# Ledger of designs, part 121: peptides against a protein of PDB entry 5HOI

Target 1, 351 residues: chain A of PDB entry 5HOI
Amino acid sequence: FRYMPFSPAGTPFGFTDRRYLTMNEVGYVSTVKNSEQYSITVSFFDVGRFREYHFEDLFGYDLCFLNEKGTLFGQSKTGQIQYRPHDSIHSNWTKIIPLQAGERITSVAATPVRVIVGTSLGYFRSFNQFGVPFAVEKTSPIVALTAQNYRVFSVHYSQFHGLSYSLSELGTSSKRYYKRECPLPMSLPNINSDMKKDANLDYYNFNPMGIKSLFFSSYGDPCIFGSDNTLLLLSKWRSPEESKWLPILDSNMEIWKMSGGKETTDIHVWPLALAYDTLNCILVKGKHIWPEFPLPLPSEMEIRMPVFVKSKLLEENKAILNKKNEIGADTEAEEGEEDKEIQIPVSMAAE

## One batch from the design tools (peptide; made by RFdiffusion4, then SolubleMPNN)

Design b1_p16_2_s2 (from b1_p16_2, 11 letters changed)
Fold by OpenDDE base, seed 4:
Structure b1_p16_2_s2 (fold): chain B 351 residues (1-351), chain A 16 residues (1-16)
Amino acid sequence: as target 1 above (351 residues)
Amino acid sequence: SRRARKRRELAERINA
C-alpha cells in the first residue's frame, strides 16, 4: 500500500495530460501538464457568481480543495501549500509544511475560516484562512480530509485496523472531537475483481482507498462515497451512542433502475455534493469511471434514507395487518416474534 | 413535482 495524495472527486491523468484536481458543488479545478509546468484552471458552476481564473503552476500541485471563498493547493512531496481567494481583494498566500523523511501531505481541506493539512504520518495541522497555525496533532495516518465551517471530517488508515474516521470542530482555542478514530464501515477496492480492466488499475493506483469523494451535506452531516458507489452519511453524530452510517444511495442500483433494469457497465456516478435530499453528481459515460474533458453538466440524484424506506415498509405492513384484521380471520397465529426479515419488496427496491 | 422532473431528467441522461 502507498499513501497517495487525495482530493475530493479528483481524477487521474490516465493516458492524458490533463486531470481534475478536485470538484464539488462550487466548481472544478483542472490541471494540464505542459512540459515541466502545469496550467491550473479554477472553474465554477455558477458563472454569474464567480469568474473562472487560471495560473501557471511551477510546483506541480497534486492536492486541491475548493470552497466558496477560495482554493487551497498542495504539493504532497515538497509540503508547499497555496491558498488562492476567488476574490482579488484578498491576497494569495503560500507556505511550506515541514515534512519528515518519507512523509507526504495526503490531503488538504479549506473553509472560509480554516485550513487543514493531513499527512501520511498522521500529522493534522490546522491554520486559519490566512495560514496562521493553530495546532499540530498526531493522529493515525490521514488519507482524506474535508471541512465545512469549523468542522473537519478526516479519514484515517491503519494497515492493522483498516479505515477509521474522525469528526472534529476546530474552535479558536481548542479542537473538540465528536468522533475520534472510530471504525469506518466503507468497503475498500477489491483488487481481485476490479483489476481485470486496465482503467480500474489506473484509478486504483491513483486512489488506493477508492474514496471518490467525501463532503459535508447541506445539513452538516459527514458523507463519503467509496469504490462500491454507495453514499454513506453519518447520522446522529452529535449523540456518540446513537451515531451510525446510513447507506443513503446505492448509485449502481439507481442507474440500473433508471436504465430500465439493463446492466450498464459504462455509466458511473461521480459524486460532487449532497444538497438536502439530492446528490449532486456527474454522470460519467464511457470507459473510465471518472469524468473526462469537457466536464458534463452536473446531475441530481435523489437519495433514499433507509430509515424512511423501513418506515414505509412498516406502514405498509401495518396497513396489510390492519386489512387482515378487518377480514376477520381469527386465526390464532402465535406471536412468534420471528424476526421475519422484512423482505424489501422488489417494487420498493426498484422505485 | 420537482422530484419527478429531476428523476425524468436523470433518466433521459442515463438513457441518452
Scores: peptide ipSAE 0.372, ipTM 0.914, DockQ to the pose 0.636; fails the geometry check
Fold by OpenDDE base, seed 2:
Structure b1_p16_2_s2 (fold): chain B 351 residues (1-351), chain A 16 residues (1-16)
Amino acid sequence: as target 1 above (351 residues)
Amino acid sequence: SRRARKRRELAERINA
């Protein structure tokens, strides 16, 4: 197994000289290989709020995180990181993260107030937005990071235990854990079934964990989108005993429904962010499961919050029970206590 | 509704 550099919604080069380093609801970062150099472009979806900018990369940055205030870059092998504010008011800064022999930076994250670096040996390094260090912690090997404000969602990998996750808050004086290396119930890519297509092998070599992206929702809930194309949301994380992962969207099932029940092998969801009740995503058409160039306009895919499904099912079951009680006043048939399986109405299964 | 519009726009993009 090799630890690969991970960035949220990053794409491989494939057979091209260009890829996306990262993308989210703010924008997308691309890199183009020009001989021994790279040209990096930071692009935005809200062109009225931000101006696109580019620069020459002599280091070959393979890690990236985009936020509303700046872009963090990292080089997995050398340990170099660079933060570039989007505005010209704040200065760029560069730092070298000390790496042991064979250690790699596996993921980076940045918010307007924090910078986080995770490594293949499980070093978790925290900084402020100016690159001033707060702490170094030893954890299980980090494979992915995302952050929102002071909160960090980290994914860890163990050869013996598989995937785990942590949810922490990086205060000024201390790190608080809401979750610490808890099991992550995400399916890993199945090499035997999925690798029959060459395009899937290329993606697996780029991202062996199959984590297409991870982010915080607009409500501040951790979200992860795996190789199974299911969006998982961590609910009730403030209550340790009540916390659970919710499968809030099967994107393959949604594509299948929206296609009119056609087998579509050439349509893929590429996740950007969860805003309220909608997944912002790129709808990818073609052989590759990742977006190519030019980037298509984002799409909105509606999620199914289990709370709303349950409330509708309870209302419909109450309406069915009330109709049965209005019709069934005359027939005393002793139909036994058959387990009241909540029949999901075919209409709700088809929606 | 906003929901019905988003669902229509998504269906149009999927089936295009």
Scores: peptide ipSAE 0.364, ipTM 0.913, DockQ to the pose 0.659
Fold by OpenDDE base, seed 3:
Structure b1_p16_2_s2 (fold): chain B 351 residues (1-351), chain A 16 residues (1-16)
Amino acid sequence: as target 1 above (351 residues)
Amino acid sequence: SRRARKRRELAERINA
């Protein structure tokens, strides 16, 4: 087994000179090999809100995380990270993460307020959006990270215990765990059955955990999409005893139903995000299970949402608003960006 | 319904 650099919905080069470093609901980051350098392009789905930009990469960034405010890049071997705000008003910053002999950065994540770096030795490093360090924690080896606001969803791997996950909140003074290295009931890629196609071997070598993506839903629930093409959602994570993984979508079964019961071995779901009751995804057609170039337009796949407690979402939105008001009391009142209350559709709150 | 439209649009994209 080798620890490989992971980015959400990242694709391999395969036999090409180009790949996607990451993609989500905001956009997609591509890299092209140009002799000894790379050209990186940050593209957006909402072209009215954001402008596409590109730059030359002399470091060979193999890790990426895209959010609404910027893009985090990382180099797994050298430990270099770079944050690039989408707005040109804010300066880019670069930092070197100290790595031990044989240590690799395995995943990076960024929110508008936090930067997180995870390593193959289980070093969890947290920073603010300006690259100021908060803490270094030792965990089990980190294989994947995602983050939303102050929350981090981390996936860990042990040779003895397999996959585990943590869910944590990175406050200003301390890290809180909601879940700490709990078993993750995700199937690993089956080398013997899936390797009948050379394309599956190339993908396995790129991503041996088979985690196509992980993200937070629009409701703040951790989601993971594995090699089995099942979307798992962590339900009731605020209640440790009630917390469970829910298989909310079998994408192979949904493709099969939508095809009229035909075997469709050439159609694949590539996950981007979960917004309310819809999986935003790329429908991939062809030999590879990952999207090629040009990127197809995103598709919406409807899921059956599990029952959620509306009161807990309203309390959380109120707590976020109160924290914003406490932080905003010292900065002049820039006018209300309407904190769009996540309007829970009444139809989903009544089930 | 919006749901029935999205399902048709998805089915059309899958079967195209």
Scores: peptide ipSAE 0.368, ipTM 0.915, DockQ to the pose 0.535
Fold by OpenDDE base, seed 1:
Structure b1_p16_2_s2 (fold): chain B 351 residues (1-351), chain A 16 residues (1-16)
Amino acid sequence: as target 1 above (351 residues)
Amino acid sequence: SRRARKRRELAERINA
């Protein structure tokens, strides 16, 4: 096993000169090899909200994280990171992360308020959006990161224990753990079964964990999409004893159903984000399990699991708020109710 | 329903 740079929904070069560094619901970042340099393009799905931009990369950035405010780049070997705001108002900044001999940056994440760097030796480095450092923590080796607001979902790897995960919140003064290096029930790529196709070997060499992407849902639940094409959602993570991974979508089974029961070995789901009740994804058609160029338009795949209770509760809460406003009760809208743990009814977790 | 439309649109894209 070797630690490889991971970015959410990143693609390999394969036999091409170009790849996606990352993609999500905001957009996609591509890089093209131009002799000894790279040409990076940051593209957006909402062309009315964001302007596509381009720059020359002399460092060979192999890590990327895209958010609504900017793009974080990283170079796994040199330790260089760069944050580029999408607007022209805020300045770009660059830093060098100190790496030990053989250490690699394995993943980076950025929110509008935090920057996170994880390494192959398990150094977890946190910064604000301006690159001001908060802390350095030693964890198990980090293989993947994602973040939303102040929350961080980290995936760790041990040769003895396999995959684990942490869920933490990066406050102003301290890091809080909701989950700390708990077992992650995600299947690793099976080299013997999956490597019958050369294209799968190329992908395994690019991403040996088979984590196609990880993200937070629109409800702030950690999600991971592995090599088995199953979307896992961490439910009830605020309640440590009730916390569980829910297989909310088998994408292979959904493709099979929607094809009318045909074996489709040439259609693959590439995950972008989880909205309320839909996986935003790219439908990949062809030889490779990852999207090529040009990028197909995103598709929405409905999930079956209990996120519907969250949408109903949100609708019910809105209906209660609207009724309270009609009754003229000056009850201070406790803004705090949106952060309440939405209890998923047990009946919907069993279907 | 919105769901039935999304499922149809996705099925059309899969079968195209």
Scores: peptide ipSAE 0.365, ipTM 0.915, DockQ to the pose 0.568

Design b1_p16_2_s3 (from b1_p16_2, 10 letters changed)
Fold by OpenDDE base, seed 2:
Structure b1_p16_2_s3 (fold): chain B 351 residues (1-351), chain A 16 residues (1-16)
Amino acid sequence: as target 1 above (351 residues)
Amino acid sequence: SRREKIRKELAKRINE
């Protein structure tokens, strides 16, 4: 196993000279190889609120986190980090994170008030938005980070225990844990089944954990989207004993429903954020499970508990079709694309 | 509803 640099919704280069370093509800950060350097562009979905900007990257930043106030960059091997405010009023700052031999920065996160750096040896480093350090904590190896305001959602990996997570709040004087290295019930990529497609192997080499993204919802709940394309939300995290992961969306099931019950292998959900009861995402068409260039416009997918069984829905649809045939409606009603939608019973659509 | 419009637009984009 190799620790790879993780950024939320980051994409591999593949066979191209360009990739997304990160993307979320705010925007997307791209990098393009140009000889021995990189050109980084920070783009925004709200073009009225923010202006796109670019700069030359001589360091080869492979870690990124975008927020509403700035962009954090990191280089996993050298330990260099840079914070770039979107507003020109605030100065950029650069720091070198001290790394041990073989240590890598595995993830970075930034909020308007905190900067967090996680490493392959489990060093958790916290800073303010100006790069003033608060603390260094030793945890289990960190594989992913996200943050909202003062809260941090961290994913940890152990060769013996698999995935765990922590949820913490970074006050001015102390770190509070709501959850500390608790088991994370996320499925890891299955190397034997999933790697039969070359495109899946390329993505696995880029992201061995299969974590497409992690974020906080608009309500401040930790969310994770794994290789199984299921969105997990941590509910009731304020009550340690009542906290549970909810599978709030099976995106493969939703794609299957929207395709009229056809097995589609060329449509993929790429998660950006959870806003209220909608997953903001990129719908990716093609061989790769990640978005290419240019970036498609974001789409909204309603969250729904995966209570439907495909076999039952297919049986119900067959029963409806058989009833339509028994009623002698031999009218060649042009099967308008609307009649191919699996009729979800209205009673289950209102929850 | 806005949701129904989004769902129809998603379904259209999936079926294109």
Scores: peptide ipSAE 0.016, ipTM 0.459, DockQ to the pose 0.849
Fold by OpenDDE base, seed 3:
Structure b1_p16_2_s3 (fold): chain B 351 residues (1-351), chain A 16 residues (1-16)
Amino acid sequence: as target 1 above (351 residues)
Amino acid sequence: SRREKIRKELAKRINE
């Protein structure tokens, strides 16, 4: 296992000279390799609210976090971070994070009021939006970060204990924990089953935790989307005893339903954000599980608890077909049976 | 409904 730089919904280069550093509901950040330098572009989905901008990157930023006010960049090996406000009225700032021998920045997050840096040794560093430091805390090794306003969702990894998470609030005077290094019930990528395709091995080498993204919902609930393509939401996190992870969407099941019950291996959900009852995502068609260039338009997928089993839906559809045949509805439709789209009942599509 | 239009558009994009 190696600690790799993580950014929300970031993509590998693969065999190309370009990748997405990060993407979410605000926009997407791309980087193109030009010999010894990189060209970074910050693009937005709301082109009426934000203006696209680009700059030359001489440092090779491999970490990124985008919010509504600016973009945070980081270099995992050198410890350099840069914050770039979207508004030209506010100045860019750069800082070097002190790293120990073999320590790497593993994740960065930024809100309009906080900047957070997490490392492979578990150093949690907090700053204000101007890069003024608040505190340094030692935690378990940090593998992923996201933040909303003053709240931080952190994912930790231990070789002995697997994945854990913390939920904290970074006030002006102190850090409050709602959750502190609690077990995270997320499946890790299975090297033996999933690595049958070279594209899956390339993605595993880029992101060995299989965390495609993590974010806060519009209601401020922590969300994580793993390699199993299940969206987990942390419910009731204000009550430590009542808090639980809810599997609010099986995206593979939803793709299967939308395909008329056909097994599809070339369509993938790439998560961006959760807004109310809809997952904002990119539908990726092709060999790779991540979006390529140009970026497809975002899609909305309704959240649903995975209470339905494929086998039951298949049995119910067979039972409906058999009843139609018994009622003497026209027999001519029999020969083409194998390729018939499963009519998912509108009631199951309305709940 | 708006939801039904979104589902039909998603299903169309999946089947294209």
Scores: peptide ipSAE 0.016, ipTM 0.460, DockQ to the pose 0.676; fails the geometry check
Fold by OpenDDE base, seed 4:
Structure b1_p16_2_s3 (fold): chain B 351 residues (1-351), chain A 16 residues (1-16)
Amino acid sequence: as target 1 above (351 residues)
Amino acid sequence: SRREKIRKELAKRINE
């Protein structure tokens, strides 16, 4: 296993000179290889609120986190971080994070009030928005971070215990834990089944945890979207004993429903954010499970617990069709191989 | 509803 730099909804280069460093509901950050340097562009979905900007990156930033006030960049090997406010009123700042031999920055997160750096050795470093340090804590190895306001959702990895998570609040004087290194019931990428496709191997090498993204919902609940394309939401996290992960969306099931019950392997959900009861996402069509360039317009997918089994729905629809045929519509509607769209019951489609 | 319009647009994009 190798610790790789993680950014929310970041994409690999693949065979291209360009990738997304990160994307969310605010926008997307792209980087393009230009010989020995990179050109970074910070783009926004709300073009009326924000202006796109670009800069030359001589450091090769491989970590990124975008929020409504600025962008945090990081270089996993050198320990360099840079915060760039979107507004020109506030100055950019750069800092070097001290790294031990073989240590890597694995993830960075930024809110309008906090900057967080996580490492492969489990160093959790917290700063204010101006890069003033608060604390350094030793945790289990950090593989992913996200943050909203003062709250941090961290994912940890142990070779012996697998994935765990923490939920913490970074006050001015102290860190409070709501959850501390609790088991994370997320499926890891299945190396044996998924690696039959070269494109899946490239993605696995980029992101061996298969965490496509993690974010806080609009209600402030931790969300994670894994390689199984299931959106997990941490419910009742304020009550330690009542807290549970809810599978609030099977995106493969939703694609299957939207395709009229056709099995497809060329359509993928790429998660951005959870706004109320809708997953903001990119629908990716193609060989790669990640968005290419140009970025498609975001789409909204309603959250729904995966209660339905495809096989049962197929059987029920066949039974309904057979009953309609028995009731004697003798209309010789030509048996054109019309790919009979599976009528998904309206009760499954709206509430 | 707005939701139904979004779902129809999504289904259209999936089938394109």
Scores: peptide ipSAE 0.016, ipTM 0.462, DockQ to the pose 0.745; fails the geometry check
Fold by OpenDDE base, seed 1:
Structure b1_p16_2_s3 (fold): chain B 351 residues (1-351), chain A 16 residues (1-16)
Amino acid sequence: as target 1 above (351 residues)
Amino acid sequence: SRREKIRKELAKRINE
């Protein structure tokens, strides 16, 4: 295992000179290798609200977090961070985070009011939006961060304990924990099953935790989307005893349903954000599980708890087909390979 | 419903 720089919905270079540093509901940040430098572009989905901008990156930023007010960049090895407001009214600022020998920045997050830096040694560093430091805390090694307003969702990794998470609020005077290094019930990538495809190995080398993204929902609930393509939502996090992870979407099951029950291996959900009851995502077509260039338009997928077992649905549809064939035995079998669309029960179309 | 339109559009994009 190696600590790799994590950014929400970031993509690897693969065999290309370009990748997405991050993407969410606001937009997407791309970087292109240009010999010894990088060209970074910050693009937006709402082109009427925001103006696309670009700049030359001499530092090789490998960490990014996009919000409605600005973009935070980080360099995992050097400890350099840069905040760039989207408006020209506020100034850009740069800071060097002190790193120990072998320490890496593993994740960064930014809200309109907070900047957070997490490291491979578990240093949690908090700043205001102007780069003024609040505190440094020592935690378990941080592998991923997201933030909304004053709240921070952090994912931690230990070789002995696996994945844990914290949920905290960064007030002006103190940090409050709602959850502190609690077990995270997310499956890690299965190297033996998933690595049969070279593209999966490239993605694993880029993101060994398999966390495609993490974000807060529009209601302020922590969400995580792992390598299993299941969206987990932390419910009731204000009540420590009642708090639980809900599997609110199996995206593979939803793709299978939307395809009429056809096994599709070339369509992938790439998560952006959860707004109300819809996952904002990119539908990726092709060999890679991540979006390439150009970026497809975002899609909305309705959240649904995986109540139905695929095997039972296939058995029920076979039973319906067999009953139709028993009743229809007397009329000439025109050999039309009718595309066997699995009739998904209307009740599976949640109201 | 709005949900049904979204599903139909997603299904169309999946099957394209």
Scores: peptide ipSAE 0.016, ipTM 0.466, DockQ to the pose 0.820; fails the geometry check

